Peptides against a protein of PDB entry 7Q4I. Designs and how they scored, part 95

Target 1, 281 residues: chain A of PDB entry 7Q4I
Amino acid sequence: HENSTIAERLYSEVRVLCWIMTNPSNHQKKARHVKRTWGKRCNKLIFMSSAKDDELDAVALPVGEGRNNLWGKTKEAYKYIYEHHINDADWFLKADDDTYTIVENMRYMLYPYSPETPVYFGCKFKPYVKQGYMSGGAGYVLSREAVRRFVVEALPNPKLCKSDNSGAEDVEIGKCLQNVNVLAGDSRDSNGRGRFFPFVPEHHLIPSHTDKKFWYWQYIFYKTDEGLDCCSDNAISFHYVSPNQMYVLDYLIYHLRPYGIINTPDALPNKLAVGELMPEI

## One batch from the design tools (peptide; made by RFdiffusion4, then SolubleMPNN)

Design b2_p17_1_s2 (from b2_p17_1, 9 letters changed)
Fold by OpenDDE base, seed 4:
Structure b2_p17_1_s2 (fold): chain B 281 residues (1-281), chain A 17 residues (1-17)
Amino acid sequence: as target 1 above (281 residues)
Amino acid sequence: SVYEKAEKLAEETDKEY
């Protein structure tokens, strides 16, 4: 017996379009497993590719394949969304075909924000962009206003946004968004714990004797601990999730329950005004 | 380490795109 009343309310009030970065070689290997798991919980799900696939609902973008074209694909994906889908949702999530997302937890984080606020969320990194940028692998979510500013104001101006398709897509979109005053939000919970993760749960939850020189510790914008305090109870995303692990996560999160333990959701926060952010933690 | 595996997975995933 599940009470989904609040989740159903948020599904209606916090509409999310999820677009998945994929390629034709991964349609059957990876992308279809996103569609069969967490992607079902998006209000709209679109796969962005170089080839059309009617079974997957994949769009053929006018881009080449390969790692050096990810930025080109991201630009064309958001152009496509703006042209065809800007009113179909309030928030627009980019994820990879090996990203797993708990969409209900994302809706909870986004609930207080206006979609007309120029803001985006994800795993914030500190290099290259003054306000920070969001890790590509962890996935990042733009408000409707952020998408508008990106497509209408940033992309047409080579001084604001890189016209070449080369470079790290997450860094390049981060530069473009900063240049049009889209704010890099804080996605941490009220305890200061992260919600978007650029690795699998095991890598964040288990304190490893990782070299303190590991690039991740130099890239994170906010100080995060390893272990049980690493991750919000309302975590949103993990990266490098295999197709099999997606089904395992779906079972663990949505089906497996400890008998006799009932979780009550926290009260929803007050809605913010347009342009207002949650206080810094 | 788990992170070295993550870096290798990252490099492998990044090669697929």
Scores: peptide ipSAE 0.017, ipTM 0.600, DockQ to the pose 0.176
Fold by OpenDDE base, seed 3:
Structure b2_p17_1_s2 (fold): chain B 281 residues (1-281), chain A 17 residues (1-17)
Amino acid sequence: as target 1 above (281 residues)
Amino acid sequence: SVYEKAEKLAEETDKEY
C-alpha cells in the first residue's frame, strides 16, 4: 500500500496542463509513450502537432514542420491554450516528445506560488536574454498570468515578440516573456540543486561525462556540479529520454522500492503573495 | 543551434554504446 494523500492534494490544488511538442512522424514513435507514462499524471495532456490524431488527442496547429517552425508551434500552442484551456489549469508546461517529467515534484516546486504571479520556471540559461531564458528541451512551465501576458500583450506586438517563425524557440519565448515583465524564476531546491535538466540522467549524474569546454557550462545560469550533487532529490525533468527509457524511469520512480526504506515528505512551504518570489539561494 | 549541438552529443553517446 502507498500513501498518496499529499500527492492527491497537490494534484487538486496545483493543476498542471502539459502540452507536448510533437509532429505527425513521432505520434506513434514517441508521443504515445509520453501518454502511456508521465503524461497520465498531468491534470490535462495535449499533444501539439501539424496533424490531428484522435487516438493521441493531438491538435493540428496551423504551422509547417521542421526545426525552423518550432517557434511557430510554440506561439500557436499557447494561443490555442489561451483560447480553449486557460481556466483548465493553474500552470502550463511545455515539454518535448522525448522529455520525461516527474509531475509531483513540479507541483511541489510550484505550490507556494500564485498562478496570478507573472513567472515561469525551467532550466535557466544566461545568453541572449538579460534575465535568462528556460531551455526548451528540459521543459518550462508558465503561470496562468504568464500565458495571458504572452498571448495577449506580447504576441500581438512585433516590437515585443518576434512575428516570424524563425529562431531558437526557447530564446524567442524568453525574449517575449521578458518584454512583458514575466519573471524567469529560480527552480533550484533549498540546497541550490537543479530540478530541470536538458539531458538524460546519465549525462548529469556521471562526473566528467562532458568536456569542460562543452557549451552547456557556458549557458547554464546558475553554477552546477556533476555527480549526485548535480540534481535535486525532487528533480522534475530530463531530456533526450527514449521511449524505452520512459518506461524504465516510470518503473524506477513509481514501482521499484528498496524494502524497509520509507520516505517521509517535507512539510509544504508557506504560500507566497501575488507577485512574490522565493528568496534567492 | 543549441539543439544541433545537443543532438550531436546525444547521437555520439548512442554511438559509443
Scores: peptide ipSAE 0.018, ipTM 0.573, DockQ to the pose 0.105; fails the geometry check
Fold by OpenDDE base, seed 1:
Structure b2_p17_1_s2 (fold): chain B 281 residues (1-281), chain A 17 residues (1-17)
Amino acid sequence: as target 1 above (281 residues)
Amino acid sequence: SVYEKAEKLAEETDKEY
């Protein structure tokens, strides 16, 4: 028997709507496996697609198919969320259909923050956007106020937000959010370890797996180490997770337990005021 | 794109197993 009392509390107090970027060809191949694994732990789960799927709970956005439309999908997804779901959650996670997310760890990170604070979190990258932007693959989470500012203030203004559907969606939303004073938060834990990861666990956990010249080391906003110190014990997301690996991760994280080891969770931090952020490490 | 580079890296890692 697990004591989930704190997780249940956070489920009620830190409501997360997860929207999954997908396409009709991936509904059965990928998105279904998100729904059957980590997506079930969201307060609301929506699949954003170009076609409706009632079994998946997929929404047909008014966007074309193809990689060049990811920014278009992101804009339409947040418009849809704002119109239909802005009060259904406090936080709004974008993830891909090959992103795995530990939603409880995300709730823990978000707990001190007001959803009325204009902030978003993810794996922060430094190029192109002065404050940084969040990696699209690692997933990123907007506060309710951030969604409001994005949809109401940024999207209608071509000077603030790119009207075209082309471009890297994560960079473009990052520019838009910066232009409406949505803060790029620090998602690191109290030890300075990352929580959102743009690759599979092995790429972060195995030292020297990547060349030091690898673009990632030039893109990360915060310096991170390789190996076990790369990643928070409360890590939130990994990218490029295959459908099979989602079930493996779901088993390892939620079912497999070393007998006789009991983890006592840290005390929840104090809640921050509206507009207040945790100090950067 | 950042994605294309990351996808290549992920594909390369999947090929090494």
Scores: peptide ipSAE 0.018, ipTM 0.616, DockQ to the pose 0.106
Fold by OpenDDE base, seed 2:
Formats: structure tokens, C-alpha cells, sequence
Structure b2_p17_1_s2 (fold): chain B 281 residues (1-281), chain A 17 residues (1-17)
């Protein structure tokens, strides 16, 4: 018997709306598998598309399809969230239809933070944005205040936020958020290990899987190592997760247990004041 | 459990659509 009391508490106290970036061609191929796996652990799950799909609860945003419209879709998604759902959650996760998220680990990371703190979390990259920006594929989570600032303060101002729908989605939102003083948080655990990952676990866990010249090592904001120490025991997300791998991860994380090993969760940290961040590690 | 609730919600959602 699993004791889920703390997870149940966090489900209630750290409410997460997950929106999934998808398109009509991926509704059946990818998005439905998010809904059937990790997406069911969100307090609210919305699929953001260009076409409505009642089976997925997909929203038809007024945007075109293709990579050049991802930024447009992100802007419209957050407008939709702000208009319809801003009070339905405390935190607002963007993920792709091939991102896998351990929502409980995200709630644990977010627990000390006020949703009124203008902050967002993810896999922080250092280029293009002074404070850094969060990798789009790893998923990123905005506080309620961050969403408010993005939609109300940034989006209406072409000087603060790109009006065109083209560009790198993650970079563009990162610029907009910086311009309205939304802080790019540190998502690392107390050991300095990352929680949001822009690749599958294998790519991070296996040493020398990538060349030292691989762009990731130049982009990562915080120093990270390969191997088992790459990743927090409370890792939150992985990207490029196939539909089949989502079910494998669900089994491994939520069902497979080594008999006789009882994991006692660490005590919850103290809650931070509004505007306060965890100390740098 | 949180998981059972989530599974139930997912199943209910799939039945409604």
C-alpha cells in the first residue's frame, strides 16, 4: 500500500494546469498518449491545437500550423488560459505532445513558491536572454502572476513582446517574461541536479552519449554532468518521449517497485514570501 | 490515492467524449 498523503496534499495546494502544444496530425499519434499517462495527474489538462478535438478536450487556437507558428500558438494558449482558467490553477505548465512530466515532482519543486511570485521554471538555457530562458521541449511552468504579466503587460506591447508569430517559441517567451520582470527560476534540486530535461533519460544518464561539442553543453545555464548524477531523484520532465515510452515511464515511475525499499519523502521546505526565491545552490 | 483519482478522472473524461 502506497501512502500518497503528501502527494494528495500537494495536488490540492499546488494546483497545476498543464497545456500541451499539439497539432491536428498529432492528436491521435501523440497527444492522446499524454492524456492517458502523465497528463491525467495535472489538476487541469488542455490540448492547444489549431483544431478542436472533443476526445482530447483540444482547443482550436486562431493560429496556423507548422514550426513557424509555435510562438503564435504559445501566445494564444496563454491568452486562452488567462481568459478562461487563470483561477483554475496556481501554476501553468507548457509541455509538448512528446514531453513526459512527473507532476508530483513539479509540485514538490513549486511548493515553497507563491503563485503570486513572478517566476517560471524549466530547463534554463543561457543564450539570447540575459537571465536565461526555459527550453521549450523540456516544458516550462509559469506562476499565475507570470501568466498575468505575460498576457496583460508583455503581449500587448510590441516593444516587450514580439507581435509576429514567427521565431523560437521558448526564446521569444523568455524575452517577453524578462521584459516584465518574471524571474527565470532555478529548477535544480538541493544537490544541484537538474529537474527539467530536453531529451529522453537515456541521453542524460549515459556518459558520453553526446559529443562534447553538442549544442546542449553550450546552451545549458547551469553546469551539469552526465551519468546518474545528471538528474535529480525528483526529476520533472523529459522530452522526445515516444508514445510507447510514456507508458514505460508510467510503469517504471508509478508501478515498478523494488521490494523492501521504502522511500520516505523529505520534509517540505518552508514557504517563501511573495517575490522570494530559493537560495542559489 | 492521487493515482486512482487521476485514473478515474481520465476514464470519466474518455467516456464523456
Amino acid sequence: as target 1 above (281 residues)
Amino acid sequence: SVYEKAEKLAEETDKEY
Scores: peptide ipSAE 0.006, ipTM 0.395, DockQ to the pose 0.018

Design b2_p17_1_s3 (from b2_p17_1, 9 letters changed)
Fold by OpenDDE base, seed 5:
Structure b2_p17_1_s3 (fold): chain B 281 residues (1-281), chain A 17 residues (1-17)
Amino acid sequence: as target 1 above (281 residues)
Amino acid sequence: SIYEKANKIAEEIDKEY
């Protein structure tokens, strides 16, 4: 039998609303599998679409479909969350319908932070935004205060936030958040290892002979190594995960155990004051 | 788009493996 006492405590104290970016053509193909795997570990799970689906809990946002409307969908998604769900959680995760998330590891990372701190986390990229921005594919999580500032202060002001629905979704929200003093946090663990990943585990764990000219190495905000040292033991997310791979990951992470090995979790850190961040590593 | 670039790169990585 498994002792989940600490995980249950964090489920109660670090409430996460997960919203999934999807479209009507992916409700059955992809989104349903998120709901049946890692999405069930969110405190609240919502699928943001252009069509309503009561079985999936999908919301029809007033946006068109297509890659050029992703920014528009993100704006409407957070408006919807702010209007209907801002008090239902402390943290608000954006993920794609091919993102896999270990929600317990995210709660562990977020535990010391106040949800009233204007901060967000993810895989930080350095281009286009001075403080950096979080990769859209890896998923990113906003504090309640960050959502408030985004919706109430940034979105209504064309000088602070792009009014058009075109552009790179992750870059545009990053610009808006910076303009309202939402901090781009450091999601690395105490060993300096990343937690949010824009690719599948294999691409990060296996040292690829990828040319150092590979764009990823130019975009990553923090220097990272490839191989086993690439990734935290408490990694949070991976991207480009197929529906079948989601079930495999669920099995490997939550069911498969090496007999006779007992993991003792580290002690929880002290809680930070409002506006305080963890010390730099 | 960054997504198209990422997808293209993911495909290239998959080809290298």
Scores: peptide ipSAE 0.016, ipTM 0.538, DockQ to the pose 0.113; fails the geometry check
Fold by OpenDDE base, seed 1:
Structure b2_p17_1_s3 (fold): chain B 281 residues (1-281), chain A 17 residues (1-17)
Amino acid sequence: as target 1 above (281 residues)
Amino acid sequence: SIYEKANKIAEEIDKEY
């Protein structure tokens, strides 16, 4: 028997709409597995595609296929969300169809924040955007106010947001959000450990897995270590997770238990006022 | 049991492919 009382509370109080970036060729190959694993723990799950799929709950956005249209898809996805779903959630997560997310850990991170605070979270990178931007692959979550500002204030203004569909999606939204004073939050836990990860757990957990010259170490906004200290015990996301690995992760995280070990959750922090952020570590 | 859970997951994977 599991006591999920706190998780159930957070499910109700920290409502998350997850939108998954996918394409028609990946509906069955990837997106379906998101729906059957971690996506079921979102309050609302929408797959943003170029073709409708009623079984998947996929939306056909008016965008072309290909990597060059990812920014276009992100813009249209948030426009769609704002038009149809802005009141269905408090927080709006973008993830890829190969991103795995522990939604309960995300709710825990988001709990103290007001959804009316213009903030977004993810794996923060330092290049190109002064305040940083969130890695696209790790997934990033916008507050309701951030979505409003993005769609209403930024997107209509080509000086604030790139009008064409080209460019790195995560960089472009990062620039756009900065231009409307949406804050790039700190997603690290109280120990300074990261929660959003742009790679699979293995790449973060195994020391010396990457060369010190690897671009990632130059891109990360906050210094992180390799090994077990790389990652929060309340990690939120990993990227490049295969469909099979999603089921493995679902088993390991939600089903596998070491007998006799009961984890007592930390107390929830106090709620912040609108516009207030947790202090950086 | 963990074994039963593992088997259920395996069955789900097999059904999806």
Scores: peptide ipSAE 0.009, ipTM 0.481, DockQ to the pose 0.020; fails the geometry check
Fold by OpenDDE base, seed 4:
Structure b2_p17_1_s3 (fold): chain B 281 residues (1-281), chain A 17 residues (1-17)
Amino acid sequence: as target 1 above (281 residues)
Amino acid sequence: SIYEKANKIAEEIDKEY
């Protein structure tokens, strides 16, 4: 009895390649569960690792493992995507192997934008980068043009993009993208509610769960509240989601329904011209 | 790092359960 006509349309019109940051020790523990849950809703799903895994569709990138190599892995991942997959999608999502993503909600957010617009979206943070940068844990999505600019214009130039593989990967890509005029978009909904979240739903939904001195409140680019007003009804991602929680979320979002409640989707917005962004809220 | 801070927070959340 479910009508998925609009979701199917967006699946065709807003093509998303999802690449998952993982490592060989997490192929079976974490990455496999992404593949079995939300990852199956991507148009293309690739796991970026240091070892090949044909069952997982994992790619062995020429990088070392460890937190100090995450920036190196991100650079090599986008180089690989540009070389092999730049025409396979319109948008290119980075997520961790413990990130959960509602891909349909991401397609809805991206629908009005041209993939030829140099823009990327995620949970925007304000430090280190003037226009802001997107939190690595919440996942971030680049337009096709943003990927092109990153790989072709930024990466080859040490003045524009850090050549060393050290540093916070989300900050470093944010610096590189700013330096090639890729815009840090606003991913909030029409009510000003966030869509990309760097923590589990419980952390965002429960008021006063964290001290006001918590670093997150100093890092967020846009003012946000806790509780029911924290999160869009069309939220896109959450981080620190365990493998078991991924299956729970899949059940709650795609299977569990309150009997007698029918939601009608909002009308799709008008498409924007190349280079045009949605109005500020 | 921001990731280390986030992991500590995640651990604290997990400890509440």
Scores: peptide ipSAE 0.016, ipTM 0.543, DockQ to the pose 0.106; fails the geometry check
Fold by OpenDDE base, seed 3:
Structure b2_p17_1_s3 (fold): chain B 281 residues (1-281), chain A 17 residues (1-17)
Amino acid sequence: as target 1 above (281 residues)
Amino acid sequence: SIYEKANKIAEEIDKEY
């Protein structure tokens, strides 16, 4: 038996719609495993594809397949969400079909923020966009107001948002959001540790796993360490997680317990006013 | 171009994982 009272409260107060970027070839191979693991902890889960799948709850967006169409899928996905689901949640997470997310930790991070604040969170990168942008693979979460500004103000204006479907999806949405004054938030915890990760846990937790010349170290917006100090105790996401690893992570996070160790959660922070952000660390 | 660089990075990641 466990006490989930606080988690249940946050499930009610910090409603998250998760949309998963996928394609028809990955419905059975990848997407269904998201649905069977971490996706079940979202308030609403939608798979965005080019083909409908009633078993998966996949939506057929009017876009082609391939990497060059990811930006097109993102635009159509948020248009679909705005039209059909904008009031079904407070926050709107984009994830890939190989992203794993601890939704409870995301709710904890988001709790103090108003969904009417134009803000989004993720793994912040520094190139191409002045305020930074969020890594597509790590997943990123928009407030309800951020979705509104993106769909209503940015997308219809070619001067604010790229009209064609080419380009890096995460960079392009980052440009659009900046152009409508959606703020790129700081997702780090109070100790300055990251919460959204664009790689598997092993690649972040193991020191010197990657060459220091690796592009990631030039792209990361905030200085980060390697090893156990790389990652928050309340980490939110990892990328390139295989279907099998999703079940392993589910077991390790939600089932496996060291006997005799009881974790007491920290108190919830005070809620912020509309437009207010947490101070930078 | 910025787009070509971003695409190359993305392709490299996809090849590695």
Scores: peptide ipSAE 0.014, ipTM 0.531, DockQ to the pose 0.089; fails the geometry check

Design b2_p17_1_s4 (from b2_p17_1, 8 letters changed)
Fold by OpenDDE base, seed 3:
Structure b2_p17_1_s4 (fold): chain B 281 residues (1-281), chain A 17 residues (1-17)
Amino acid sequence: as target 1 above (281 residues)
Amino acid sequence: SIYEEAEKIAEEIDKEY
């Protein structure tokens, strides 16, 4: 018997629309497994593709396929969300079809923030954008106000937002958001541990798994440790998660329990005013 | 490319399964 009363409350109070970046070749191979695992815990789940799929509930965006069109897909996805779904949620998560997300932990992080605050969260990287930008693979979440500013203020202005579809998707949206004063938030927990991860758990949890010269250590905005201290107990996302690993993670997180250990959730923090951020850690 | 290195990691993971 499980008590989910707090999770149910947050499901109602912190509404999340999840959009999944995918393509027609991955509808059956990857995207459907998102729908069958963590995606079912979003308030709304939409798959953004170049072809419609009624079984998946995929939207056909007016973009081509390939890596050079990822930025184009992101722009069209948020335009679609703004036009059809801006009032269906408070927060808007972008994830890839190989990203796994613990939506309850994301709601916990977002709870104190107003959706009218122009802010977004994810795994913050330091290059190219002064305030930083959020890693595309780890997934990133925009407030409703951030989506409005992106679509209404940034996208129509070539001086604020890149008009062509080329470039790194996560860098380009980061530039656009900075140009309309959307703040790059700090997603770390109270102990300074990260919540959004651009790789699988194994790569973050195992010390010395990656070379110290690996680009990731130069890109991270906040200094992070390796091993068990790398990751929050309330971690939100991991990337490069295979379809099979999604089911494994679903089992480990939501079904497998050590008998006799009961987790007591921390109290919810106080809500912040519009425009207010949590203190820096 | 940043993406090429990340893809190599992803491919290595996929090959193990």
Scores: peptide ipSAE 0.017, ipTM 0.608, DockQ to the pose 0.102; fails the geometry check
Fold by OpenDDE base, seed 4:
Structure b2_p17_1_s4 (fold): chain B 281 residues (1-281), chain A 17 residues (1-17)
Amino acid sequence: as target 1 above (281 residues)
Amino acid sequence: SIYEEAEKIAEEIDKEY
């Protein structure tokens, strides 16, 4: 009795390729659970690794393993996408193998934007990059034009994009994208609530006596509150989600329903012209 | 690093379950 007509429309009109950052040791432990849960709602799902896995649909990138190679893996992943898949989608999501994503909510956020607009979205952080950068753990999504600019204009130029594979991958891609005039978009909803989250739901929803000195409060680009006002009703992603929690979230979001409560979706916003962003909130 | 601190927080949250 579920009406998915609008979700099906957005699936066709807002095509998303999801690439998952993983490694061979996590293919069975983590990545396969992404494939069995939220990853099945992407238009295309690719796992970026150092080893091929035909069961998982994992690609062996020419990179080493370890945290110090994440930036190298990100560069090679987008090169691979540009070469083989740039026309397979309109938007290109990076997520970790412990990120959970509500793809329908991402399509809703992206709907008004042209994929030819040089823009990307995620949890925006303020340090290191003037316009901000998107948190790697929360996942970030590039328009087709943003991918083109990153691969064709930024990566070949060491003055625009770091050639070394070291560094924080999210900061480094943020620098590269800024240098080719890809805009760091605002992913907040109309109420100013965040949609991409670098932690589990519990951390954001429950006001913890977290010391105001916690790094996160210094890194967030937009002011956010803890508790019920922390998060959009149309939230997109959470990080540090265990394999078991992925199945729990899938059940809670897509199966569990309170009897007698019907939610009607908001009307879709008007389409923006190429290069236009939503007004600041 | 920012990631190490985030992982510690995630581990602490997981320990509460």
Scores: peptide ipSAE 0.019, ipTM 0.632, DockQ to the pose 0.101; fails the geometry check
Fold by OpenDDE base, seed 2:
Structure b2_p17_1_s4 (fold): chain B 281 residues (1-281), chain A 17 residues (1-17)
Amino acid sequence: as target 1 above (281 residues)
Amino acid sequence: SIYEEAEKIAEEIDKEY
């Protein structure tokens, strides 16, 4: 009874390579559950680690483990992607091994954009980077051109991109991308609701779940509401999702249906020219 | 760290379930 024709079309037209940041200790605990849930809906799924795992399809990057090496992993991951996979997809998603992603909603957001447009999307934060940067935990997606610019133009130049492996991963890539004129896109829907979320759904959906002094409200680039209006009906990602919650989300999103309610998808927008962005909301 | 606070919140939420 399910009609997935549009989703299948977008799967073909908006190809997404998902790379998952993980480590050897999390291969079995977390990463395998990504592979068994939302990761299977990527056109290509790669786990970026410090150790190879053939069961997981994990790549051993030449980096150490620990939070201080996350920036190093990101640099090496995108180098690896550029060298081996740059033509395998149009868009390149970074996610953590506890990020859940509705890939169909991401394809819908990305559909109008050219992969040759130097742009990336995610949960935009305002500090440290003038145009903003995308939260690492919420996951962020680069166009093919953005990856090219990052790897070919930014990474080789210490003036444009930090050469050492220290620093906040999301901030550092944000700085590098800005320096090569990769645009920090607006991922909000037509109602101005966010699509990428750095926390679990409950954290965003429950009003006053966090103190008004919570750092998130100071960091978010666009104004957002709490409660049901916090989140797009076409939300893309949530962070800090446990392995068990990934299966719950898979059930709720892809299996559980309210009988008698038929969702008719909105018409696809017109495709944009290279370098063109959607109008600001 | 702002991330540590977020992780703590996430852990608390996870413990409630």
Scores: peptide ipSAE 0.017, ipTM 0.605, DockQ to the pose 0.099
Fold by OpenDDE base, seed 5:
Structure b2_p17_1_s4 (fold): chain B 281 residues (1-281), chain A 17 residues (1-17)
Amino acid sequence: as target 1 above (281 residues)
Amino acid sequence: SIYEEAEKIAEEIDKEY
């Protein structure tokens, strides 16, 4: 009953490797539910952990567990991807084991870009990094060239990338990427609405859910409003999504349909040259 | 930290579900 021809085309042309940040205590509690929901729509799905799990497809990285080791885990995850999987995809998504992603919407956003363009996308924050950095919780996606530059040029140089495993993971990778001229892209749609979200849908869709003094409004790189205008119709990710909510979102997005309403997709944009970005809105 | 504040908000939202 569905025509998925365009989605199938994008699945083949915009290949995405998703790596999930997890730990051994969350393999069964959280990570397996990612695998059973949105993770199955990635071209490749890998769980980055400190212990191997063949059922989950989890990799044991040589890192300790705990919040103070998240930056260390991110560095080792991308090293592993570069060594084993750099040609298996065009784009490389980091997500947490409580992030939900609509992968088709991400492919749509990425379609015009060359994977050889040094660029990455996510929910852009403005502090600490001049060009901005992408929020860790919302998930962020690197081009193949961005991964290459991060692993080959940034990580080996302590002047370009922090050698210690401490610090805010998303800020530290943002600093490293800026230092090797990987561009922090604009993930907003043509109406200026965001696509990557560091909270659940309700937090963004309901006006006045948070105080105007809430840190998020000071951190967001682009001005955004709350309510229905907060979020793109082609939104990509949400964070702090429970395992049960992942199944609910899967049902609502991929199964539940209002009878008699047919959605016709917009035409695909023209492809950009290597190094070219979409015009600013 | 910004993460601790975000986690508190997430916990509050999760309790409402």
Scores: peptide ipSAE 0.018, ipTM 0.622, DockQ to the pose 0.102

